# Ledger of designs, part 28: peptides against a protein of PDB entry 5IXI

Target 1, 141 residues: chain A of PDB entry 5IXI
Amino acid sequence: TPLLDASSLEYLFAQGQYDLVKCLAPIRDPKTEQDGHDIENECLGMAVLAISHYAMMKKMQLPELPKDISYKRYIPETLNKSIRQRNLLTRMRINNVFKDFLKEFNNKTICDSSVSTHDLKVKYLATLETLTKHYGAEIFE

## One batch from the design tools (peptide; made by RFdiffusion4, then SolubleMPNN)

Design b1_p12_7_s2 (from b1_p12_7, 7 letters changed)
Fold by OpenDDE base, seed 1:
Structure b1_p12_7_s2 (fold): chain B 141 residues (1-141), chain A 12 residues (1-12)
Amino acid sequence: as target 1 above (141 residues)
Amino acid sequence: EVPEFNKWVPSF
């Protein structure tokens, strides 16, 4: 694994977010139905990472985040379209679980300061490698 | 350590 300096890491993190959302780095094909669920959950996790990183960079706390904050703009557009096709109860569950996790995560990242923006970028890119078809080779090989 | 969403959340 090549050493990424701070500037390179910042660039790759920004580019990775764009590529994931715009499906320029498409998510990998699921091997099973459960694998598909895991992929979707990881995408939602990516949204948490991205939002939390944004909040930390802006020195925002949880009460300062918009109440309507959601994963919708931080996940692959294809997945967002898929979720919108699901029934209301499922969408409500996704929203609630996401919000609860975001709150807990932000308590650890923003409030407790146990996680740095650097950690979030590294985790994001590492997860991006596992989620996408060929992006990992471009980042780490 | 960064908490992982997939480990915390069940399948939807």
Scores: peptide ipSAE 0.210, ipTM 0.816, DockQ to the pose 0.092
Fold by OpenDDE base, seed 2:
Structure b1_p12_7_s2 (fold): chain B 141 residues (1-141), chain A 12 residues (1-12)
Amino acid sequence: as target 1 above (141 residues)
Amino acid sequence: EVPEFNKWVPSF
């Protein structure tokens, strides 16, 4: 993986978010049912990274985050549509688990400051490479 | 180390 300067990393991180959400960098096809669940969970993880990065850049503490924050604007639009079509109990479970994880994650990133915004960008782009069909080839080759 | 969502949650 090539070493990127701060400006290039910031640009690629922003573009990667856009490409993932708009499905310009489509996620890979699942090989099994469990692989499909792993892909969805990775997408939800990407949402946590993006939201936490935003909060850190704005110097917002956990209580200052809007109570209605959700993954909906930070995951692929196709996945968002799929989740909306699932039954109520499943959607409630996804929402609750996501909210709980975001809270715990922000304790480690915002409160403890053990993870930097640089770390989040690197993790986001690295995950994006493994998650999508062709995006990694363009950026890291 | 950045915590991973996929390792913390069950399948949905």
Scores: peptide ipSAE 0.208, ipTM 0.814, DockQ to the pose 0.091
Fold by OpenDDE base, seed 4:
Structure b1_p12_7_s2 (fold): chain B 141 residues (1-141), chain A 12 residues (1-12)
Amino acid sequence: as target 1 above (141 residues)
Amino acid sequence: EVPEFNKWVPSF
């Protein structure tokens, strides 16, 4: 993996978000049902990273985040459609767990500042490598 | 260290 300067990292982070959400860099096919769940969880994690990064860049505190903040705009569109097809209780569980984790995560990123925006971008791109079929290899190889 | 979502929650 080449060493990326700040400007390159910003570009790749922005482009990676767009490509992931728009499925221009499609997520890899699951090898098993459990692998599929792992992929979905990683995508939800990516949403947390992206939202937290956004909040940090905007100097937003937790109370300033919208009450209905959601993963929907920060995960692959195909996954979003899949989640919408699940039953109401499952969707409620996903929403609640996501919001709880986002709140806890933001305490560490926004409130405590134990994680920098740089760390979030690096983690995002590293995870993108593991999630996508070929896009990650194009970045790091 | 960046906390990981999939380590914190069960599968959906």
Scores: peptide ipSAE 0.210, ipTM 0.816, DockQ to the pose 0.092
Fold by OpenDDE base, seed 3:
Structure b1_p12_7_s2 (fold): chain B 141 residues (1-141), chain A 12 residues (1-12)
Amino acid sequence: as target 1 above (141 residues)
Amino acid sequence: EVPEFNKWVPSF
């Protein structure tokens, strides 16, 4: 990963979020069924990173997060549509697991302060490169 | 170290 100043990193992080959600940087094709599950989980992880970064920047405490917070606005639109087509029990499980992980993750980031906003941006962009087909070549190569 | 979602939860 190349060295980036704070302004450049902030710009790339913002654009990376937009590119992932709007599918301008499409996610890679799964190699196996398990790989497909891993890709979906990574996308949900990206949502956790983005939400947690926002919360940290706003200095929000966990109880201050909206009760209806979800991954829907932070994952690829294609994946969001796919999830909405799954049965109710599956969707409920995804929602619950996501919220539980978000809470635990924020305990590690906001409460424990073991992770900085800088770390989240770097992790987000690095994951974006591995998750998408050709994104990040100009930045990380 | 940033925790990874795949290592914390099972596949959906």
Scores: peptide ipSAE 0.209, ipTM 0.814, DockQ to the pose 0.115

Design b1_p12_7_s3 (from b1_p12_7, 7 letters changed)
Fold by OpenDDE base, seed 2:
Structure b1_p12_7_s3 (fold): chain B 141 residues (1-141), chain A 12 residues (1-12)
Amino acid sequence: as target 1 above (141 residues)
Amino acid sequence: EVPEFKKWVPKF
């Protein structure tokens, strides 16, 4: 992969978030039921990356994050709609696992600073490449 | 290293 300067990386990260959420960069078709589950988990992971990056850029700490923080605006709109259609128990499980992971993840980002905003952007874009159908071919080749 | 979310999420 080519090296990206700071401004280019920032731009691609912002555009990638928009493209993923708005489904301009649609996620790949699942090969199996388990693959579909893995794709959803990766999308939720993308939300964690995006939220943590935001918090770090705003110089926020864990207690300062909204208690009702959600993945809803940080995942593909199609997936968000799908999750809303699932039963209450499933939605509660997703919410709880997400919140728990976000808390633990932020101990390594916001609190401990062992992970930088640069690392988050790179991980986000790399995951975006694997998740989407044809996005980023010219960038990652 | 950035942690992987999929390692923490059970099957729903």
Scores: peptide ipSAE 0.087, ipTM 0.752, DockQ to the pose 0.111
Fold by OpenDDE base, seed 1:
Order: structure tokens, then sequence, then C-alpha cells
Structure b1_p12_7_s3 (fold): chain B 141 residues (1-141), chain A 12 residues (1-12)
């Protein structure tokens, strides 16, 4: 597959976020219940990547992010709708685990400068390819 | 290396 320059990577990363959230690049059908769980976890991971990338680009750290920071705007709308229909305890658990991981991810990876915005974009797009039905075939072939 | 989120999130 051809090498992507910085501008192309930036474009694809932005477009990929939009397509994932808006379900223009629909997530793949789960093969099993465990696969479905893995897909949801990966989607939440995509939210962590997107939020962390945003924070890095804005030169902000986690304490400077909005208090109501959430995965809701960074995951597929279909998944967000599904999560909202789950019981309160489940939603609380998802929220807490997400926030804890986001904090740890930023503290141990982003703040320590072990991961760059470039790394996040590459990871995001690579994960997007695995999560969606046919997205990225033109780029990752 | 970017950590995998699935390693941190248990089954709900």
Amino acid sequence: as target 1 above (141 residues)
Amino acid sequence: EVPEFKKWVPKF
C-alpha cells in the first residue's frame, strides 16, 4: 500500500472519525457475542484515541478537558444509542471504566510523550479498518 | 506503542 504523507493522514483521520460516528462506515457484524463485546471495546478505544488526539492538538491535559468529557460523541451513533438503553449500573460502569482508562492513557502514554499524534492517527485508522465492513480497502490494500 | 483498550475493559 502506498505511503501516506502527513497531509493525507490528517485528512483520512478526520474523515474516518466522521464516518465512524455517523455510521457512514458501519461497524462490522459480530461473529459471536464475545466478538460483539470486542467491537464495543474497540469503539470505546477509538474514543480514547480521538479525545487524546484532540487534547494533544490543543495542547491540553486531562484536567483542562470539559468535566463532562465522554465517549458519546466519539463512538458510532448506533452504539451510543444502544448503550443509552442499558441499565443504570451498566452505564455507570462503562462511564467509570472509560474515564479511568482515559486518565491512565493520557498520564502514562500521552503526557509521558511516548505516543505522538501521528501514532494515534495510525492506530485509529488501522483499527477503523478492522472495525468497519469495507472501509479503507482503497487505502490499506 | 498505543495500548489496546480491550485489555482494560471487562465484559459488561
Scores: peptide ipSAE 0.089, ipTM 0.753, DockQ to the pose 0.112
Fold by OpenDDE base, seed 3:
Structure b1_p12_7_s3 (fold): chain B 141 residues (1-141), chain A 12 residues (1-12)
Amino acid sequence: as target 1 above (141 residues)
Amino acid sequence: EVPEFKKWVPKF
């Protein structure tokens, strides 16, 4: 893994977010049903990382985050479409679990300051490499 | 250490 300066890391993080959401870096095919579920959870985790990074950069506290925060614009468009087709109860569960985890995660990041924006960018890019078929090989191999 | 999302999310 090459050493990246702050400006390079910021660029790659921004571009990686765009590539994931727009499916320019498509997620890998699941090997099993459980693997598919794990992939979806990882994508939701990417949304948490992206939102938390945004909040930290804007120096926002938990109560300042919009009440209607959603993963919808931070996950692959294909996955978002899939989730929208699921029944109401399933969508409600996903929404509630996501919001609960986002709150807990931000308690450990924004509030406790145990995680930096640098850590979030590195984790995001590393996860992006494992989630997608061939993306990030030039950076992490 | 960045917390892992999969440790917190139950099976849907």
Scores: peptide ipSAE 0.080, ipTM 0.748, DockQ to the pose 0.111
Fold by OpenDDE base, seed 5:
Structure b1_p12_7_s3 (fold): chain B 141 residues (1-141), chain A 12 residues (1-12)
Amino acid sequence: as target 1 above (141 residues)
Amino acid sequence: EVPEFKKWVPKF
């Protein structure tokens, strides 16, 4: 993996978020039903990374984060539509698990200060390559 | 080290 300067990394991270949400970098087709669940989990994880990065950039603490913060603007639009089609109990579970995960993750990032925004951007882009069909191939191969 | 989120997220 080539070394990227700070400016390039910042641009790629912003563009990567846009491409993922707008499905310009479409997520890969699931190989199995379990793989489909794994892909969805990864997408929700990507939302946690993006939100945590935002919070760190704004120097926000956990109590300052909106209680209604959601994954919906940080995941592929196709996945968001799919989730909305699921029954109430499933949607409630997804929302609860996401909020719990976000809290736990931020305890080890924002609160602990052991993870930087740089680390989050690198992790985001690396995961984006594995999640999407051909995104980032020229950069990471 | 960034926590591995795929290991943290339970199966939905």
Scores: peptide ipSAE 0.075, ipTM 0.748, DockQ to the pose 0.088

Design b1_p12_7_s4 (from b1_p12_7, 7 letters changed)
Fold by OpenDDE base, seed 5:
Structure b1_p12_7_s4 (fold): chain B 141 residues (1-141), chain A 12 residues (1-12)
Amino acid sequence: as target 1 above (141 residues)
Amino acid sequence: EVPEFNEWKPVF
């Protein structure tokens, strides 16, 4: 794929987040039940990337972030609504797993400085392309 | 290198 300059990448990353959350770039249809779970996991992963990018831009460590920070505003609105309809045990599990993964990811990125904001944007957009229906095809094909 | 999303544990 063609190399993107910094300004283009920044714009695409911001637009991609908006498109994903607002479902302007709808997530692909699951092929199986397991695929559905994989898609949801990827969406939660996208939230981790977005939050980590935010934290790095603000020069904050994870403990400095609000304790009530969550995936809810960083995933597709349709998925957020779906999760709210699930039973309490499932919702608690999702919340706990997300927070644990966010901590782990922070240790591998923000804390050791092995990953840059540039890397996060690239990973976000690359995942967005595979996760959504035909989004970014012109750029990544 | 950004960690792969396959490190994400399944949520059900």
Scores: peptide ipSAE 0.120, ipTM 0.787, DockQ to the pose 0.130
Fold by OpenDDE base, seed 4:
Structure b1_p12_7_s4 (fold): chain B 141 residues (1-141), chain A 12 residues (1-12)
Amino acid sequence: as target 1 above (141 residues)
Amino acid sequence: EVPEFNEWKPVF
């Protein structure tokens, strides 16, 4: 695994986000129903990482985040479509859980400063490796 | 240390 300098890490993080959302780096096939659930949770986690990183880069505080911030633009388009097919109550619950988790996570990243943007990029790319079919191998060989 | 997403339990 090659050492990633700051510029390379920034590039890979940005490209990884794009590839994940646009499904250029397809999510791995679930082995079971529970595995599919885990994959979706990880995708939502990726959205939390991406949004938190964005907020930190923009030096936004929690109250400054849009009230309608959502995972929709930060998860694979295929997953977004899948979630939209679920009933309203389920979608509302997903939204509420996501918002609550994002708030809690940002308390640790933005407020407590226990996590840096560098940490978020590394975590994002590491998770991307586990989520996608072949993209991780291309990056971390 | 980046926190783990072990609290992810959305209703599907």
Scores: peptide ipSAE 0.122, ipTM 0.789, DockQ to the pose 0.127
Fold by OpenDDE base, seed 3:
Structure b1_p12_7_s4 (fold): chain B 141 residues (1-141), chain A 12 residues (1-12)
Amino acid sequence: as target 1 above (141 residues)
Amino acid sequence: EVPEFNEWKPVF
């Protein structure tokens, strides 16, 4: 991983979020059904990173976040559309699992002060490179 | 260091 100054990292993090959500950096094709599920899980994980970063920047705890906080605006639009087409029970389970994971992540990492916003940006961009087809090659190679 | 994501509980 190349050395990036704070300003460059902030720019790349913001742009990377936009590229993932807008599918400008398309996610890789699944090799199997299980791989497809893993990809979706990674996307939901990216949402956790993005939301946690936002919360830390605003110095907010998870209970202080809006009641309707969701992964919807932090995952690829294609995946969001796919989830919306699933039955109510499945959507409810996804929502509950996401909320539980977000809380767990906050308790184990964010609240322990061992993770900085810098760390979250680096992890986000590194995961983005792995998750997408060709994104980040010029940055992290 | 940000830890790797744990596997999500089955929802699919």
Scores: peptide ipSAE 0.124, ipTM 0.785, DockQ to the pose 0.102
Fold by OpenDDE base, seed 2:
Structure b1_p12_7_s4 (fold): chain B 141 residues (1-141), chain A 12 residues (1-12)
Amino acid sequence: as target 1 above (141 residues)
Amino acid sequence: EVPEFNEWKPVF
């Protein structure tokens, strides 16, 4: 991967979030049904990274995060629309798994400070590269 | 180190 200074990394991270959510960088087509589930899990993971990064930048602790925090505005709009069309049981499972993962993840970021905001940005962009169809060709090499 | 997302359980 190319060397990026702090300003460039910050810009690419912000732009990457925008491109993913607005589907300007569309996610790759699933090869199988299980692959589709894996893609959705990665998208939800991207939401965890984005939210945790935000919390760290705001110097927030776990109890300070909103109780109704949601992945909805941190995932591709197409996926958000798809989830809204699913049955109640499925939506409940998605919400519960997401909240549990976010809590556990924040113990390693906000609470323990074992992960930096720099690490989160790098992980986000690296995942974005593998998740999307053609994004990052000029950036990552 | 940032945890991997492959640890997620299938949601459906």
Scores: peptide ipSAE 0.135, ipTM 0.791, DockQ to the pose 0.108

Design b1_p12_8_s1 (from b1_p12_8, 4 letters changed)
Fold by OpenDDE base, seed 3:
Structure b1_p12_8_s1 (fold): chain B 141 residues (1-141), chain A 12 residues (1-12)
Amino acid sequence: as target 1 above (141 residues)
Amino acid sequence: SFEVPKKPIVEE
C-alpha cells in the first residue's frame, strides 16, 4: 500500500465513496453464485465502514444516528435497486441483520477506540480495490 | 489495520 498524507487520504476516501455509490467504479462481475453473495456482503460491509466513519467524525454515538439509518445511500445504486426488487420478507431480514451488524461493529471495534477514522478510510479504500474492476490500480499499485 | 467481521448479511 502506498504512503498517503492526510489530505490525500481524505480526498481519496471521499471520492471513493462517491465512485462506489454512483457506480463510476463498478463492482466486479461475480465468478460464481457464492462469489456474487460475497460481493453483496462486502458492499454492505462498506456501508458499515462509511456510516461508522460518519458517526466518528460527527462525534456521535450509534444511538444518536437517525432512526432510519440504512445501507441504501452507501452501496452501489445497482445493488440498491436489486435489493429493492426482492420480496418483503427478504428486505426486512436484510434491514434487521444490517442494523445488528452495524451495532456489533461499533460496539466491538469503534466504541472501544481501537479503530480510528484513519483506519476506516484505509480499510474502505483497500476493500474498494477488491470489489471494483479497475479502481485499485489507481491508488494501491 | 483491522479486519471487518464477516457475517452473512445477505443470505442466499
Scores: peptide ipSAE 0.040, ipTM 0.683, DockQ to the pose 0.538
Fold by OpenDDE base, seed 5:
Structure b1_p12_8_s1 (fold): chain B 141 residues (1-141), chain A 12 residues (1-12)
Amino acid sequence: as target 1 above (141 residues)
Amino acid sequence: SFEVPKKPIVEE
């Protein structure tokens, strides 16, 4: 990963979130059904990174976040629409597992490790490159 | 360095 200054990282991180959610940087085509499952899970992981970054920037503890916090505004809009079409039990499972995933990440990674907002931005952008078709190819190897 | 926990959130 190339060395980016703080201002560049902040800009790219914000733009990357926008491009992913608005599908301006579309996610890559799955090679198999399992690959599609992995891609969707990575998108939900991206939501965890984005939410954690937001919480850290606002100096908010996880319990202080709104109770209605969700992945919906942090994943590609196409994926959000797809999830909404799934049955109630599946949607309930996704919501519960996501909340547990977010809690686990904050407890075991953010609190127990010296992870900074800088690290989250780098991880987000690196994952974004692998998740999308052509995004970041000019910056990352 | 850190790694995001990997869980199968979405059902197939």
Scores: peptide ipSAE 0.040, ipTM 0.689, DockQ to the pose 0.600
Fold by OpenDDE base, seed 2:
Structure b1_p12_8_s1 (fold): chain B 141 residues (1-141), chain A 12 residues (1-12)
Amino acid sequence: as target 1 above (141 residues)
Amino acid sequence: SFEVPKKPIVEE
């Protein structure tokens, strides 16, 4: 399919975030237990992309982000509920891994590269297509 | 146990 213009990409990125979080674009069914774990990790990755995009748009460095920044409002609500049900040690691990990944991503990928908000939107939508059941067909076919 | 895959967003 042809490249999306800037306005279309902005719209689709915003809509895609909403659809993922609200489960209007439901994540794909896991084929195995390991696949389910991979899906959850991909969702956390999506949160990193979304937060990084937000930070870039606001011209903020990671230390300037609120201390309560987390994946919670950037992942599917169903997954967020699932994580909340897990034991404390697991939740602490997820939080720490996510924050470390976010920091590393911003330092090594955003700051040390030519990555733009445009690139993040493209990556987000492309990943959204692979992560969800049927979303993206109307965009990428 | 979770481990978020760390990979570059762009491969070039």
Scores: peptide ipSAE 0.034, ipTM 0.631, DockQ to the pose 0.093
Fold by OpenDDE base, seed 4:
Structure b1_p12_8_s1 (fold): chain B 141 residues (1-141), chain A 12 residues (1-12)
Amino acid sequence: as target 1 above (141 residues)
Amino acid sequence: SFEVPKKPIVEE
């Protein structure tokens, strides 16, 4: 893995979030139906990382975040639009599972370990490489 | 290093 100083990592993390959400770094094409599900799950995982990073930077616990906190602002806009078109039961399930996932991540990883904002940025960028078509090559070339 | 817990969030 390439060695990045703190300023470079901060820049890449911020830019990566923007590019992912705005679809400037488009997610890779699914090879199978299951691959498509995996891609969506990874996007939701990216939202967990981003929200956790935000909470840590603001020195806020997850319960202190807005009660309507969700993945919506932290996933590709195309995926967000797709999810919003799904039926109510599906959207409720996704919302509930996401909240449980976020809570579990906070309890088991953030609170119970020495995970730092630095670690979250590294994980975010590493996942971004596998998730997008060309962004990984740009970052790690 | 740490591992992000993985759950099947989207199942269609």
Scores: peptide ipSAE 0.041, ipTM 0.688, DockQ to the pose 0.561

Design b1_p12_8_s3 (from b1_p12_8, 4 letters changed)
Fold by OpenDDE base, seed 5:
Parts: C-alpha cells; sequence; structure tokens
Structure b1_p12_8_s3 (fold): chain B 141 residues (1-141), chain A 12 residues (1-12)
C-alpha cells in the first residue's frame, strides 16, 4: 500500500466509515451464500476496528465503554436492517458473538501486539476496498 | 502488522 500522510489518512478513515454506513460505498455482491456470510462477518469486523479506534482515541478501556455498545452504528444500514428482521435467537447470538469478538480483538491484538490507531485506520481502509464494489481502488492499486 | 480475528459471527 502507498504511504499516506497522517492528515490524509485521518480524512480517508472518517470518510470511509461514513460511506460504508450510509451505503455510498455499497458492499460487493455475494458470489455464494457462504460469500454472503463472509461479507457480513467482515462488516462486523469493520465495526470492531472502528470501535477499537474510538476507544483508543478516547483512551478508554473496553469495560469503560457503554454496556450497550454494538455494531449497529458501524455497519451498512442495509445490513443492520437485515439483521433486525432475523429471529430473536439469531440476533441474540450475533450480539453475544460480537461482544466476545470485540473482547478477543482487544486482548489479543490491541493489548498484546502494540497496535496503533494508525494501524487500525490502514486496516480499515484496506478492508473497505475489498469489501465494497469500487471504493479505494485509486488509492491502493 | 496484525490480522482481525476471524469468527463466523452471523449465522448462515
Amino acid sequence: as target 1 above (141 residues)
Amino acid sequence: SFEVPKKPIVDE
């Protein structure tokens, strides 16, 4: 990936989050049912990156985050609506697995591997390119 | 470098 200065990276990261959530950068079409499952999991992974970045910027530990922290504001609105239509047990599972996923990421990646906010922004934008139809091609190709 | 842990969060 090409080198981006700090100000450009901050701008692109903020814009990328907005574009993903508002579906201005729509997620790619799934090739199979399994691919669709992978895409949704990647979206939830993007939420983990965004929340972790926020926590690091505010110097908050995970237990200090609101107990109702969720993926809902950090994934494509279309996906959020889709999840809301699923049955209660499925939604409960998604919520629980997401929370465990966030904790695992914090413990094993953030705390143990000296990951910076810079690294999170780079990973977010790189994943955004692969997840969406056309976004980021001019930057990372 | 790091990698986001991969888990099947959403049910099929």
Scores: peptide ipSAE 0.041, ipTM 0.687, DockQ to the pose 0.593
Fold by OpenDDE base, seed 2:
Structure b1_p12_8_s3 (fold): chain B 141 residues (1-141), chain A 12 residues (1-12)
Amino acid sequence: as target 1 above (141 residues)
Amino acid sequence: SFEVPKKPIVDE
């Protein structure tokens, strides 16, 4: 409910990224196996938001991003460890789906100039609240 | 195996 100014939003976005990756804001416990998969998908979505925000801040297009850009440093460390233990075909699928999603998101959403870095921060924090156990409640309630 | 849901961040 509270309206955050730009400086506060920038701070919370940076802190939120750190807390998610470092598991200081741990992801919520899955209610079912399917819920667990949904949580992992949302984490990958968070990586798309974070990378897109980075690209926009650096005034870079996706082809200009480092070739090794990936979700690995933008998702919870626990999830990253889990993915690394999965078989090759699964990891390849995750990588490909993520790359495709990132391209689609940037081409259809970011490049349309309909989404700003402000919007990405808001979406990131809002998703973070639903994805983690109790994080963000004090921000949006 | 899972797939990231592809959806717009904002409506329209």
Scores: peptide ipSAE 0.034, ipTM 0.636, DockQ to the pose 0.094
Fold by OpenDDE base, seed 1:
Structure b1_p12_8_s3 (fold): chain B 141 residues (1-141), chain A 12 residues (1-12)
Amino acid sequence: as target 1 above (141 residues)
Amino acid sequence: SFEVPKKPIVDE
């Protein structure tokens, strides 16, 4: 784990979310088609982390979240636009799989494993570093 | 430490 005080970690986590979504920290270029799929899945995973962190901070259970909760606000805008261009069945699948994944993460990781918001922030930033072209190079070195 | 479950969400 990085040696960051709580205030620094909170700031970096917030900034990292903003930078990822707004593409200020652009995702890395895929080297292969499969790499592209991995990148997109990692982005969706980042959405799970962000949503889970939000829920924990608000002390809300997953069912209490807005019914229209989605990955859309928590992934790079470029990826969101890309997904919106895919056919209806694909979008439906992505939505369903994401919701199931979010539930699974909540049950298996958050509830059963008692993961803290601190852990989520660390995981988020660590993943962000690997996912983006040049972000956080000095944070985890 | 924990690991996010790995499932292919986007798989086209």
Scores: peptide ipSAE 0.041, ipTM 0.687, DockQ to the pose 0.574
Fold by OpenDDE base, seed 3:
Structure b1_p12_8_s3 (fold): chain B 141 residues (1-141), chain A 12 residues (1-12)
Amino acid sequence: as target 1 above (141 residues)
Amino acid sequence: SFEVPKKPIVDE
């Protein structure tokens, strides 16, 4: 496992977020229907990590975040388009469950475990490697 | 390091 200095980690984290959202680092193909479901949940999890990092950097509590904050800007554009095509009730549930999950993550992981922004960047990049086809192999191998 | 809690966000 390579050791990255703070400046390199900051750069890679920023670039990784951009690459995931813009699909420059495309997500891997699902092997089964359940695998596809897992991939979508992992993408939404990546949004939680990104938003949590943002909040911590701004020294902002989750209730202080804009009311319109959502996963939409933090997941692959292809997945975002797919979700938008689902029925209204499904989209409403996804929105609500995401907000609840974000709150739970903040309370039980960020606050209780005293996770740092450094930890979030490392976890984000590590997950990005497993979630995408070939991205990050040169960084973590 | 830490483990991200697993939760089925997309349940359908």
Scores: peptide ipSAE 0.041, ipTM 0.682, DockQ to the pose 0.548

